# Ledger of designs, part 349: peptides against a protein of PDB entry 5EIB

Target 1, 366 residues: chain A of PDB entry 5EIB
Amino acid sequence: VDLEPGTMDSVRSGPFGQIFRPDNFVFGQSGAGNNWAKGHYTEGAELVDSVLDVVRKESESCDCLQGFQLTHSLGGGTGSGMGTLLISKIREEYPDRIMNTFSVMPSPKVSDTVVEPYNATLSVHQLVENTDETYCIDNEALYDICFRTLKLTTPTYGDLNHLVSATMSGVTTCLRFPGQLNADLRKLAVNMVPFPRLHFFMPGFAPLTSRGSQQYRALTVPELTQQMFDSKNMMAACDPRHGRYLTVAAIFRGRMSMKEVDEQMLNVQNKNSSYFVEWIPNNVKTAVCDIPPRGLKMSATFIGNSTAIQELFKRISEQFTAMFRRKAFLHWYTGEGMDEMEFTEAESNMNDLVSEYQQYQDATAD
Target 2, 366 residues: chain A of PDB entry 5EIB as posed
Amino acid sequence: VDLEPGTMDSVRSGPFGQIFRPDNFVFGQSGAGNNWAKGHYTEGAELVDSVLDVVRKESESCDCLQGFQLTHSLGGGTGSGMGTLLISKIREEYPDRIMNTFSVMPSPKVSDTVVEPYNATLSVHQLVENTDETYSIDNEALYDICFRTLKLTTPTYGDLNHLVSATMSGVTTCLRFPGQLNADLRKLAVNMVPFPRLHFFMPGFAPLTSRGSQQYRALTVPELTQQMFDSKNMMAACDPRHGRYLTVAAIFRGRMSMKEVDEQMLNVQNKNSSYFVEWIPNNVKTAVCDIPPRGLKMSATFIGNSTAIQELFKRISEQFTAMFRRKAFLHWYTGEGMDEMEFTEAESNMNDLVSEYQQYQDATAD

## One batch from the design tools (peptide; made by RFdiffusion4, then SolubleMPNN)

Design b2_p30_3_s2 (from b2_p30_3, 22 letters changed)
Fold by OpenDDE base, seed 3:
Structure b2_p30_3_s2 (fold): chain B 366 residues (1-366), chain A 30 residues (1-30)
Amino acid sequence: as target 1 above (366 residues)
Amino acid sequence: EEEEKRRRELEERRREAERRREELRAERRA
């Protein structure tokens, strides 16, 4: 789904364009122009019914519908505005199904779109209320991984999207292969989300290795375990050392010893015990799939529900506040039928979310 | 009372924004 036809043409012309049903390509003509309100209230609102018709058709074809997965950017107008409209409409029609998102957070290091803080804040407000699970994929963190870890001097969107794809493949492993921990979206939510509003995850993937070092790197369970818990390996721009993990899931792929995995997972928890809340028992879950990802002997995917995620929301909130105080570009949003109060509501809800994470960070076992 | 007044003002503004969106949609369809 896109409000721009050119994006759909690029997907169709791509190496996997033929995997998608032609009838499932829904697109607009005018685009959102990086405006959340165009995505949510005007251009997106005109297209959303056509998308819902496709969603219904595909849902009816499912023997057992678990829920929905959306991948979108929060910086643009389509992914943010129309994406959150679609989430809201799907939630209204399917209130008992899991809503899962891969939400790409904007960064000034990657994009020059001045209104990204508005689009992100307005989107987060919707995600807090209408999603059950949100993987926070921060373009800043992806850029830093590409530059620092992968040794890419000029990271491209292709390089960032490769990390996103690896992460998505990792976190969906349990859904795609039988007999795994978190084999369904609801079990994942039960294991990962102790509090309904605190459903924002810090993802990570291992191995991440520069092209020059790939030939010299052994892929071992200890190295995967160490890398996935490394702060510089997080795909959200927050330091887990500045917060506490509420819950963690680790998904290993490849031929490895389950005993070795359990030992390394215990060791990393013990070494990092100060970064876990003590009042949530058994808050680390581990899965092992014997099927490696393509091109790797083994991998590990990390999912962290950490109070450190508040750093990401604080960054967005600070940028939002700096623009909103100046009333910068507000007329672009209000001209699309948005109320100025929706900005204040979104800002308030994001600040409340930050406060909730801080409260649980500071909470001790009674 | 102030919170209920604020909620009513918010609902009224939402209705006005919705009406304005419908008017804008009607103008785009014409």
Scores: peptide ipSAE 0.023, ipTM 0.500, DockQ to the pose 0.826
Fold by OpenDDE base, seed 1:
Structure b2_p30_3_s2 (fold): chain B 366 residues (1-366), chain A 30 residues (1-30)
Amino acid sequence: as target 1 above (366 residues)
Amino acid sequence: EEEEKRRRELEERRREAERRREELRAERRA
């Protein structure tokens, strides 16, 4: 789904374009112009019914509908505005189904779109209320991984999207292969989300290796375990050491010893025990899938629910506040039928979310 | 009125889904 036809043509002509049904391509003509309000109230609102018709049709074809997965950017008008509209509408029609998102957070390091803080804040407000699970994929973190870890001098959107795709493949492993931990979206939510509003995940993927060192790197369980818990490996721009893990899931792929995985996972928990909440017992879950990802002997995917994620929201909030105090570009949103109060409500809800994370960070076992 | 009714029904269903999630969490702790 897009408000721009060119994006859909790129997907259709791409190496995997044939996996999608032609009738499932829903697109507009006008685009959102990086305006959340165009995505949510005008251009996106005109297209949403056509998308919902496709969603209904595909849902009826499912033997067991678990829920929905949306991949979207929070910086752009379509992904942010129309994406959150679609989430809301699907939630209204399927209130008992899991809403899962892969939400790409904007960064000034990657995009020059000035209004991204508005689009992100307005989106987060919707995601807090209408999603059950949100993987926070931060373009800032992706850029830093590409530059520091992958040794890419000039990271491209292609390089960033490669990390996103690897992560998405990793976190969905349990859904695609039977007998795994978190074998369904609801089970994932039960394991990962102790509090309903605190459903924002920090993903990570290992191995992340520069092209020049790939041939020399031994892939070992200890190395994967160390890398996936490294703050520099997080795909959300926050330091886990500044917060506490509420819950963690680790998904290993490839032929490895379960015993070795369990030993390394215990060792990393013990080493980092101060960074876990003590009042949630057995808050680390581990899965092993014998089927490696394509082109790798083994991998590990990390899913963290950490109070450190508040750093990401604080960054967006600070940028939002700096713009909103000046009423910068506000007329672009209000001109599409949006009320100025919705900005204040979105800011408030995001600040409340930050406060909730801080409260649980500071909470001790009684 | 119908939109408010739908909103209330949606909120109630959300609360029910949340309760069921809490029950499932409690069952796993047991």
Scores: peptide ipSAE 0.000, ipTM 0.308, DockQ to the pose 0.020
Fold by OpenDDE base, seed 4:
Structure b2_p30_3_s2 (fold): chain B 366 residues (1-366), chain A 30 residues (1-30)
Amino acid sequence: as target 1 above (366 residues)
Amino acid sequence: EEEEKRRRELEERRREAERRREELRAERRA
């Protein structure tokens, strides 16, 4: 789905364009112009019913519908505005189904779009209430990984999207292969989301592979385990050491000893015990899939529900507040039928979310 | 018990926020 036809044509003409049914390409003629309100109230609202018709048709064709997965950007008007509208409409029609998102967080390091903090804040306000689980894929973190870890002098969207693809492949491993931990979206939510509003995940991946790099093909289970818990491998720009893990899932892929994995996972938990909440028992889950990712002998994917994710939301909130206090560009949103009060509500809800994370960070076992 | 209480309080806050959104949507459709 896009409000711009050119994006859809690029997907359709791509090497995997034939995997998608032609009738499932829904697109507008007028883009959202990086405006959440255009995506949510005007251009996106005109297109959403056509998308819902496709969603209904595909849902009815499913033998067992678990839920929905949306991949979207929170910086752009389509992914943010129309994406959150679509989530809301799907939630209204399918209240008992899991809503899962891969939400790409904007960064000034990656995009010069000035209104991204508005789009992100307005989107997060929607995601807090209408999703069950959200993978935070932060362009800030992706850029930093590309630049600092992968030593790419000028990270491209292609480089960022490679990390996104690796992460998405990693976190969906258990859904794609039978007999794994979190084999369905509901089990994932039960294991990862102890509190309904605190459903924002920091994903991580090891080894971090650049395009054409074969260097990491020799990683061991101890090295994968250590790298997976390293803040430098997190796809969200927060330091886990500044918070506490509520829940963790670790997904190992490749031929390895489950015993060795369990030993290394125990060791890393013991070394990092101060960074876990003590009042959630068995909050670390591990899975091993014998099928490695393409081009690697083994990998580890991390899913963390950490109170450190508040750093990401604080960054967005600070940027939002700095613009909103100046009433910068508000007329672009209000002109699309949005109320200024929605900005204040979105800001408030995101600040409440930050406060909730902080409360659970500071909570001790009785 | 305290964790379950906190979970219930968060679920209640979520439901209140959802109701407030529905009210705001209803006001915009009016």
Scores: peptide ipSAE 0.016, ipTM 0.408, DockQ to the pose 0.056
Fold by OpenDDE base, seed 5:
Structure b2_p30_3_s2 (fold): chain B 366 residues (1-366), chain A 30 residues (1-30)
Amino acid sequence: as target 1 above (366 residues)
Amino acid sequence: EEEEKRRRELEERRREAERRREELRAERRA
């Protein structure tokens, strides 16, 4: 789905365009112009019914509908505005189904789109209420990984999207292979989300290796475990050491000893015990899938529900506040029927979310 | 005439946006 026809043509002409049903391509003509309000209230709202018709048709064709997965950018008007409108409408029609998102967070290092903080804040406000699980994929973190770890001098969207794809493949491993931990979306939510509003995940992936060092890097369970918990391997630009893990899932892929995995996972928990809440029992889950990812002998994917995720929201909030105080570009949103009150409501809800994470960070077992 | 047409189309879009905002707010209160 896109409000720009050129994006759909690119997907359709791409190497995997044929995997999608032609009738499931829904697109607009006018685009959102990086405006959340155009995506949510005008251009996107003209298109949403056509998307819902496709969603209904595909849902009815499912033998066992678990839920929905949306991949979207929170910086762009289509992904942010229309994406969150679509989430709301799907939630209304399917209130008992899981809503999962892969939400790409904007970064000023990657995009010069000035209004991204507005689009992101307005989107997070919707995601807090209408999603069950949100993977925070931060373009800031992706850029830093590409530049620092992968040694790419000029990271491209292609390089970032490669990391996104690896992460998405990793976190969905348990859904795609039988007999694993978190074998369905609901079980993932039960294991990862102790509090309904605190459903924003920090994903991570190992190994992350530059092309030049890949041949010299050993892939061992201890190394994967260590790298998976390293802040430099997180796909969200927050330091886990500045918060506490509420819940963790670790997904190992490849042929390895379950015993060795369990030992290393215990060791990393003990070594990092100060970074876990002590009042949530059995808050670390581990899965091993014998099938490695393509081109790797083994990998580990991390899913963290950490109170450190508040750093991501604080960054967006600071950028938002700096623009909103100046009333910068507000006429673009009000021109599409928005009220300034919607901005203040979204800012307030994001600040409340930050406060909730901080409360649970500071909570001790009495 | 084209400028008046564009202005009318923009006003109609704004009214639709307001209606949708009210619907979404009603849904959140429910």
Scores: peptide ipSAE 0.027, ipTM 0.561, DockQ to the pose 0.150; fails the geometry check

Design b2_p30_3_s3 (from b2_p30_3, 24 letters changed)
Fold by OpenDDE base, seed 4:
Parts: sequence; structure tokens; C-alpha cells
Structure b2_p30_3_s3 (fold): chain B 366 residues (1-366), chain A 30 residues (1-30)
Amino acid sequence: as target 1 above (366 residues)
Amino acid sequence: SEEEEERKEKEERRKEAEERLKELKEKRRA
């Protein structure tokens, strides 16, 4: 789905364009112009019913519908505005199904789109209320991984999207292979989300290796385990050491010893015990899938629900507040039928979320 | 089933934690 036809043509002409049903390509003629309000109230609102018709058709064809997965950008008007409208409409029609998102957070290092803080804040407000699980894929963190870890001098959108794809493949491993931990979206939510509003995940992937070093790196379970818990490998721009993990899932892929995985996972938990909440017992879950990812002997994917995610929301909030106090570009949103009060409500809800994370961070067992 | 017991135990822990958070929020408003 896109408000711009050119994106759909690119997907259709791509190497995998034939795996999608032609009737499932829904697109508009006019883009959202990086405006959340155009995506949510005008251009996106005109297209949403056509998307819902496709969603209904595909849902009815499922023997057992678990829920929905959306991938979207929170910086752009289509992904942010229309994406959150679609989430709301699906939630209204399917209130008992899991809503899962891969939400790409904007960064000034990656995009010069001035209104991204508005689009992100307005989107987070919707995601807090209407999603059950949200993977925070932060363009700030992806850029830093590409530059610092992968040694790419000028990271491209292709390089960032490669990390996104690796992460999505990693976190969906349990859904795609039988007999795994978190084999369905509901089990994932029960394991990862102790509090309904605190459903924003920090993803991570290992191995992250530069092309020049890839030939010389032995992949071992200890190295994967160490790397996936490293703050530099987090695909959200927050330091887990500044918060506490509520829950963690680790998904290993490839032929390895389960005993070695369990030993290394125990060791990393013990080393990082201060960074876990003590009042959620058995809050680390581990899965092993014998099927490696393409081109790797083994990998590990990390999913963290951490109070440190508040650093990401604080960054967005600070940028939002600096613009909103100046009433910068508000006329672009209000001209599409949006009220200024919705900005204040979105800011308030995001600040409440930050406060909730901080309260759980400071909570001790009695 | 063990899975149903584990789910119930998680739901109970969630309720206790929600109550504790509510009490903490009430104590901060007082």
C-alpha cells in the first residue's frame, strides 16, 4: 500500500514482485507530501476503504487469523498518517486480533524532512493505543550501525533497509518455523508485554560484520550472545544500560548446541543482572532454530522490552516541542482538517509513556 | 495445561504490577 504509485511499481518490478497478488496492490495518485494529516484525514482516508477490502478478503482466506503485521515509516506522511489510520480501522473491525508493527523512527541524520517530529509524535500517540507489539527500528541507530560497525562511509537507504530486512527475518523466525518459542503473535505478546502500553521493543541482530572483516570472523555462540546484548547493536538509539529490561527474547538460528546457548544466555543475564527488573521472574526467553539465515552459518536476533526506550521517545519529544512552541508548519496540518489540540494530546500521551517507563525503571521489589 | 497455568500466573503478575503502579501514581498525586 502506498499513496504514491511509483513505490508499488518498484515492488512489482522487483525480484520478488511475483510473490504478491496483483489485486493486493493498492495505491493512490497523490502522495501525502510528508504530512501526517494528509495521510490520516485526506488522501489516506480516500484510499483506506480499498485497503480494508483487501484486508478483509485476505483475512477471510485464513484458516486461523492470528493478527496483522504492518511495516511503516513514522517520518513520512503515508507510513505515519495512513499507516496509523489503517491500524485504527483494522483494530475497530478486528478488536480480538493482535496488531504488530515494524515502525521505522525518523532521524535528522537520514532525512532532511523538517516535519518528521510531528509525524512521529502523532504516530506514537496512535501506536500506544492501537498496537499490541511495536518493533522500534530507529534510523538513527541503523545509520550508526552502518557507519561505526559495518564501516560504511556513506550509508544508503539500501544499507539501512538491509538491516531492517535482517531484523524482520530474525524476529519472525518463530512464526515461520514450527515448534519454536513465540510460535504465534499472541504468545509473543504474553511473553514480551507485561503492561499493555509498554509494548515498544528494541530489536537487535548478530552478527553485524563489515564486508572486509566477514571472511575472517568465526561465528560462535559466545560472540553472537555478546554482540546481541551490546548497546551498539541495538536498532533503537537508546542504551540498555540507562534502563532496565522488563522482558527479553533471543532467537538463535543455525546448527549449534542448545547447552552452549543456555550457558551463554545464563552468563549474559548474570553479567547484566543490574539491567533487568528483579520483580519479573523468568523474563528472558530463548529459542533455537536449526535453519540458518541465507548466507550465514548462524545468527542471533534480540528483542528487548526495556525502559531505556524512553530515550528514543525523549529525543522525538524534544524535537517536537521545539517546533510546536514556534507553531512551525502547523498550518500544513490544520489545513487538512486536523485540530491543534491533537498535537497537545499526542505530546501528552508520549510524555505519559516516558513517565510510565521511568516509574517501572525505578520500581524495586519490596 | 502447563501453558495455561503459566498464562494465568503472568496475568496475575500483570494485575499485581498494575495495582502497584496505580498505588504509586496515587501516592505521587497526594
Scores: peptide ipSAE 0.022, ipTM 0.433, DockQ to the pose 0.015
Fold by OpenDDE base, seed 2:
Structure b2_p30_3_s3 (fold): chain B 366 residues (1-366), chain A 30 residues (1-30)
Amino acid sequence: as target 1 above (366 residues)
Amino acid sequence: SEEEEERKEKEERRKEAEERLKELKEKRRA
């Protein structure tokens, strides 16, 4: 789905264009112009019914519909505005199904779009209310990983998208292979989301290695475990050392000893015990899949529900507040039928979410 | 007002979260 026809033509003509049904390409004639309101109330609203018809048709063809997975950008107008409209409409029609998102957070280091803080804030408001699970993929963190860890002098969108794809493949491993922990979306939500509003995840992937260092790196379970818990390896721009993990899932792939995995996972929890809440029992889950990813002998994927994710929301909120106080570009949104009150509500809900994370960070076992 | 309903829903969700925190603390003490 896109409001820009050129994006759909690029996907259709691409190496994998043939894997998608032609009838499942839904696109508009006019893009959202990086405006959330165009995506949500005007251009996106005209297209949403056609998307819902495709969603219904594909849902009816499922033997067992667990839920929905959306991949979108929160900086652009289509992914943010139309994406959240679609989430709302799907939630209305399928209230008992899991809504899962891969939400790409904007960064000033990656995009020159000045209104990204508005689009992100308005989107996060909708995600708080209408999703069950949201993987926060931060362009800031992806850029920093590409530059510092992968030693890419000029990271490209292709380099960032490679990290996103590796992470998405990692977190969906349990859904794609039988007999795994978290084998369905509902079970993942039950294990990862102790509080309904606190459903934003910090993903990570190991191994991450620069091309120059690949020849010298032995992939071991201890090294994967250590890298997976390293703050520099997180795909969200927050430091887990500034917060506490509510829940963690680790997904190992490849031929390895389950005993060695359990020993290393226990060791890393004990070493980092101050960074976990002490009042949630059995809050770390580990899965092992014998099938490695392509091109690797072994990998580990991390899913963290951490109170440190408030740093990401604080960054967006600060940028939003600085623009909104000046009413900068606000007329572009109000001209599409938005009220200024919707901005204040979205800011308030994000600030409430930050306060909730802080409350659980400070909560001790009595 | 819609603002008062939204505020009430936020307050109810906060109360449910606080109750769930209590239950989780109690389950770990047992």
Scores: peptide ipSAE 0.015, ipTM 0.401, DockQ to the pose 0.018
Fold by OpenDDE base, seed 5:
Structure b2_p30_3_s3 (fold): chain B 366 residues (1-366), chain A 30 residues (1-30)
Amino acid sequence: as target 1 above (366 residues)
Amino acid sequence: SEEEEERKEKEERRKEAEERLKELKEKRRA
């Protein structure tokens, strides 16, 4: 789904364009112009019914509908505005189904789009209320991984999207291979989300290896475990050491000893015990899938529900506040039918979320 | 005017979206 037709042509002409059903391509003509309000109330609202018709058709064809997975950008107008409109409409029609998102957070290092803080804040307000699980994929973190870890001098959107794809492949492993931990979306939510509003995940992936060092790297379970918990491997721009893990899932892929995995997972928890909440028992879950990812002997994917995710929301809030106080570009949103009050409500709800994470970070066992 | 009709349509779409969001919040709190 896109409000720009050129994006659909790029998907169709891509190496995997043929895997998508032609009837499931829904697109507009005008594009959202990086405006959340155009995506949510005007141009996106004109297209949403056509998307819902496709969603209904695909849902009816499912033998066992668990829920929905949306991938979207929070910086742009289409992914943020229309994406959150779709989430609300789907949640209204399917209130008992899981809503899962891969939400790409904007970065000033990657995009010069001035209104990204508005689009992100307005989107987070919707995600807090209407999603059950949200993977926070931060363009800031992706850029830093590309530059610092992968040694790419000039990271491209293609390089960032490769990391997104690797992360999505990792976190969906349990859904694709029956009998694994978190084999369904609801079980994942039960294991990972102790508090309904605190459903924003920090994903991570190992190995992350530069092309120049790839030939010299021996992949071992200890190295994967260490890298998976390294802040430099997190796809969200927050330091886990500045918060506490509420819950963690670790997904190992490849032929390895379950005993060695359990030993290394215990060791990393013990070394990092101060970075876990003590009042959630058995809050680390581990899965091993014998099938490695394509081109790797083994990998590990991390899913963290950490109170450190508040750093991401604080960054967005600070950028939002700095623009909103100046009333910068507000006329672009109000001209699409928005009220200034909706901005203040969205900011307030995001600040409440930050306060909730801080409360549970500071909570001790009685 | 066409601009005034477009403004009214945008305001109606906004109100419908706000009501739906409110209902969804109420359903999750129940």
Scores: peptide ipSAE 0.023, ipTM 0.484, DockQ to the pose 0.039
Fold by OpenDDE base, seed 3:
Structure b2_p30_3_s3 (fold): chain B 366 residues (1-366), chain A 30 residues (1-30)
Amino acid sequence: as target 1 above (366 residues)
Amino acid sequence: SEEEEERKEKEERRKEAEERLKELKEKRRA
């Protein structure tokens, strides 16, 4: 789904264009022009019913509908505005189904779109209320991984999207292979989300290896375990060391010893014990799938629910506040039918979320 | 089923965590 036809043409002409049903390509003509309000109230609102018709049709074809997964950007107008409209409409029609998102956070280091803080803040407001699970994928963190870890001198959107795809494949492993931990979206939510509003995850993937070092790297369970808990490996631009993990899931793939996995997972928890909340028992879950990802002998995917994610929301809030105080570009949003009050409500809700994370970070067992 | 027992055990652990958090919030308000 996109408000821009050119995106759909690129998908159709791509190496996997034939795997998608032609009827499932829904697109607009005008685009959102990086405006959340165009995505949410005007251009996106005109298209949303056509998308919902496709969603209904695909839902009816499911033997057992668990829920929905959306991948979107929070910086642009389509992914942010129309994406959150679609989430709201799906939640209204399917209130008993899990809503899962892969939400790409904007960064000034990657994009020059001046209104991204508005689009992100307005989107986060919707995600807090209408999602059960949100994987926070930060373009800044992806860029830093590409540059520092992968040794890419000039990271491209293709390089960033490769990390997103690896992460998505990793976190969905348990859903695709029966008999695993978190075998459904609801079980994942129960394990990962102790508090309904605190459903924002920092993902990570291992191995991340530069092309020049791939031939020399031994893939071992200890190395995967060390890398996936490394602060530099997080795909959200926050430092886990500045907060505490509420819950963690680790998904290993490939032929490995379960005993070795359990030993390494215990060792990394003990080493990082200060970065976990002490009052949530058994808050680390581990799964092993014998089927490796394509092109790798083994991998590990990390899912962290950490109070450190508040750093991401603080960054967005600071950028938002700096623009909103100047009333910069507000007329672009109000001209599409938004009220200025919606900005204030979105800012308030995001600040409340930050306060909630901080409260749980400071909670100690007596 | 083992899956239903595992689900019940997880729901119980969630309730215990929610109750413990209520108690912690009440203790902080006192």
Scores: peptide ipSAE 0.014, ipTM 0.374, DockQ to the pose 0.013

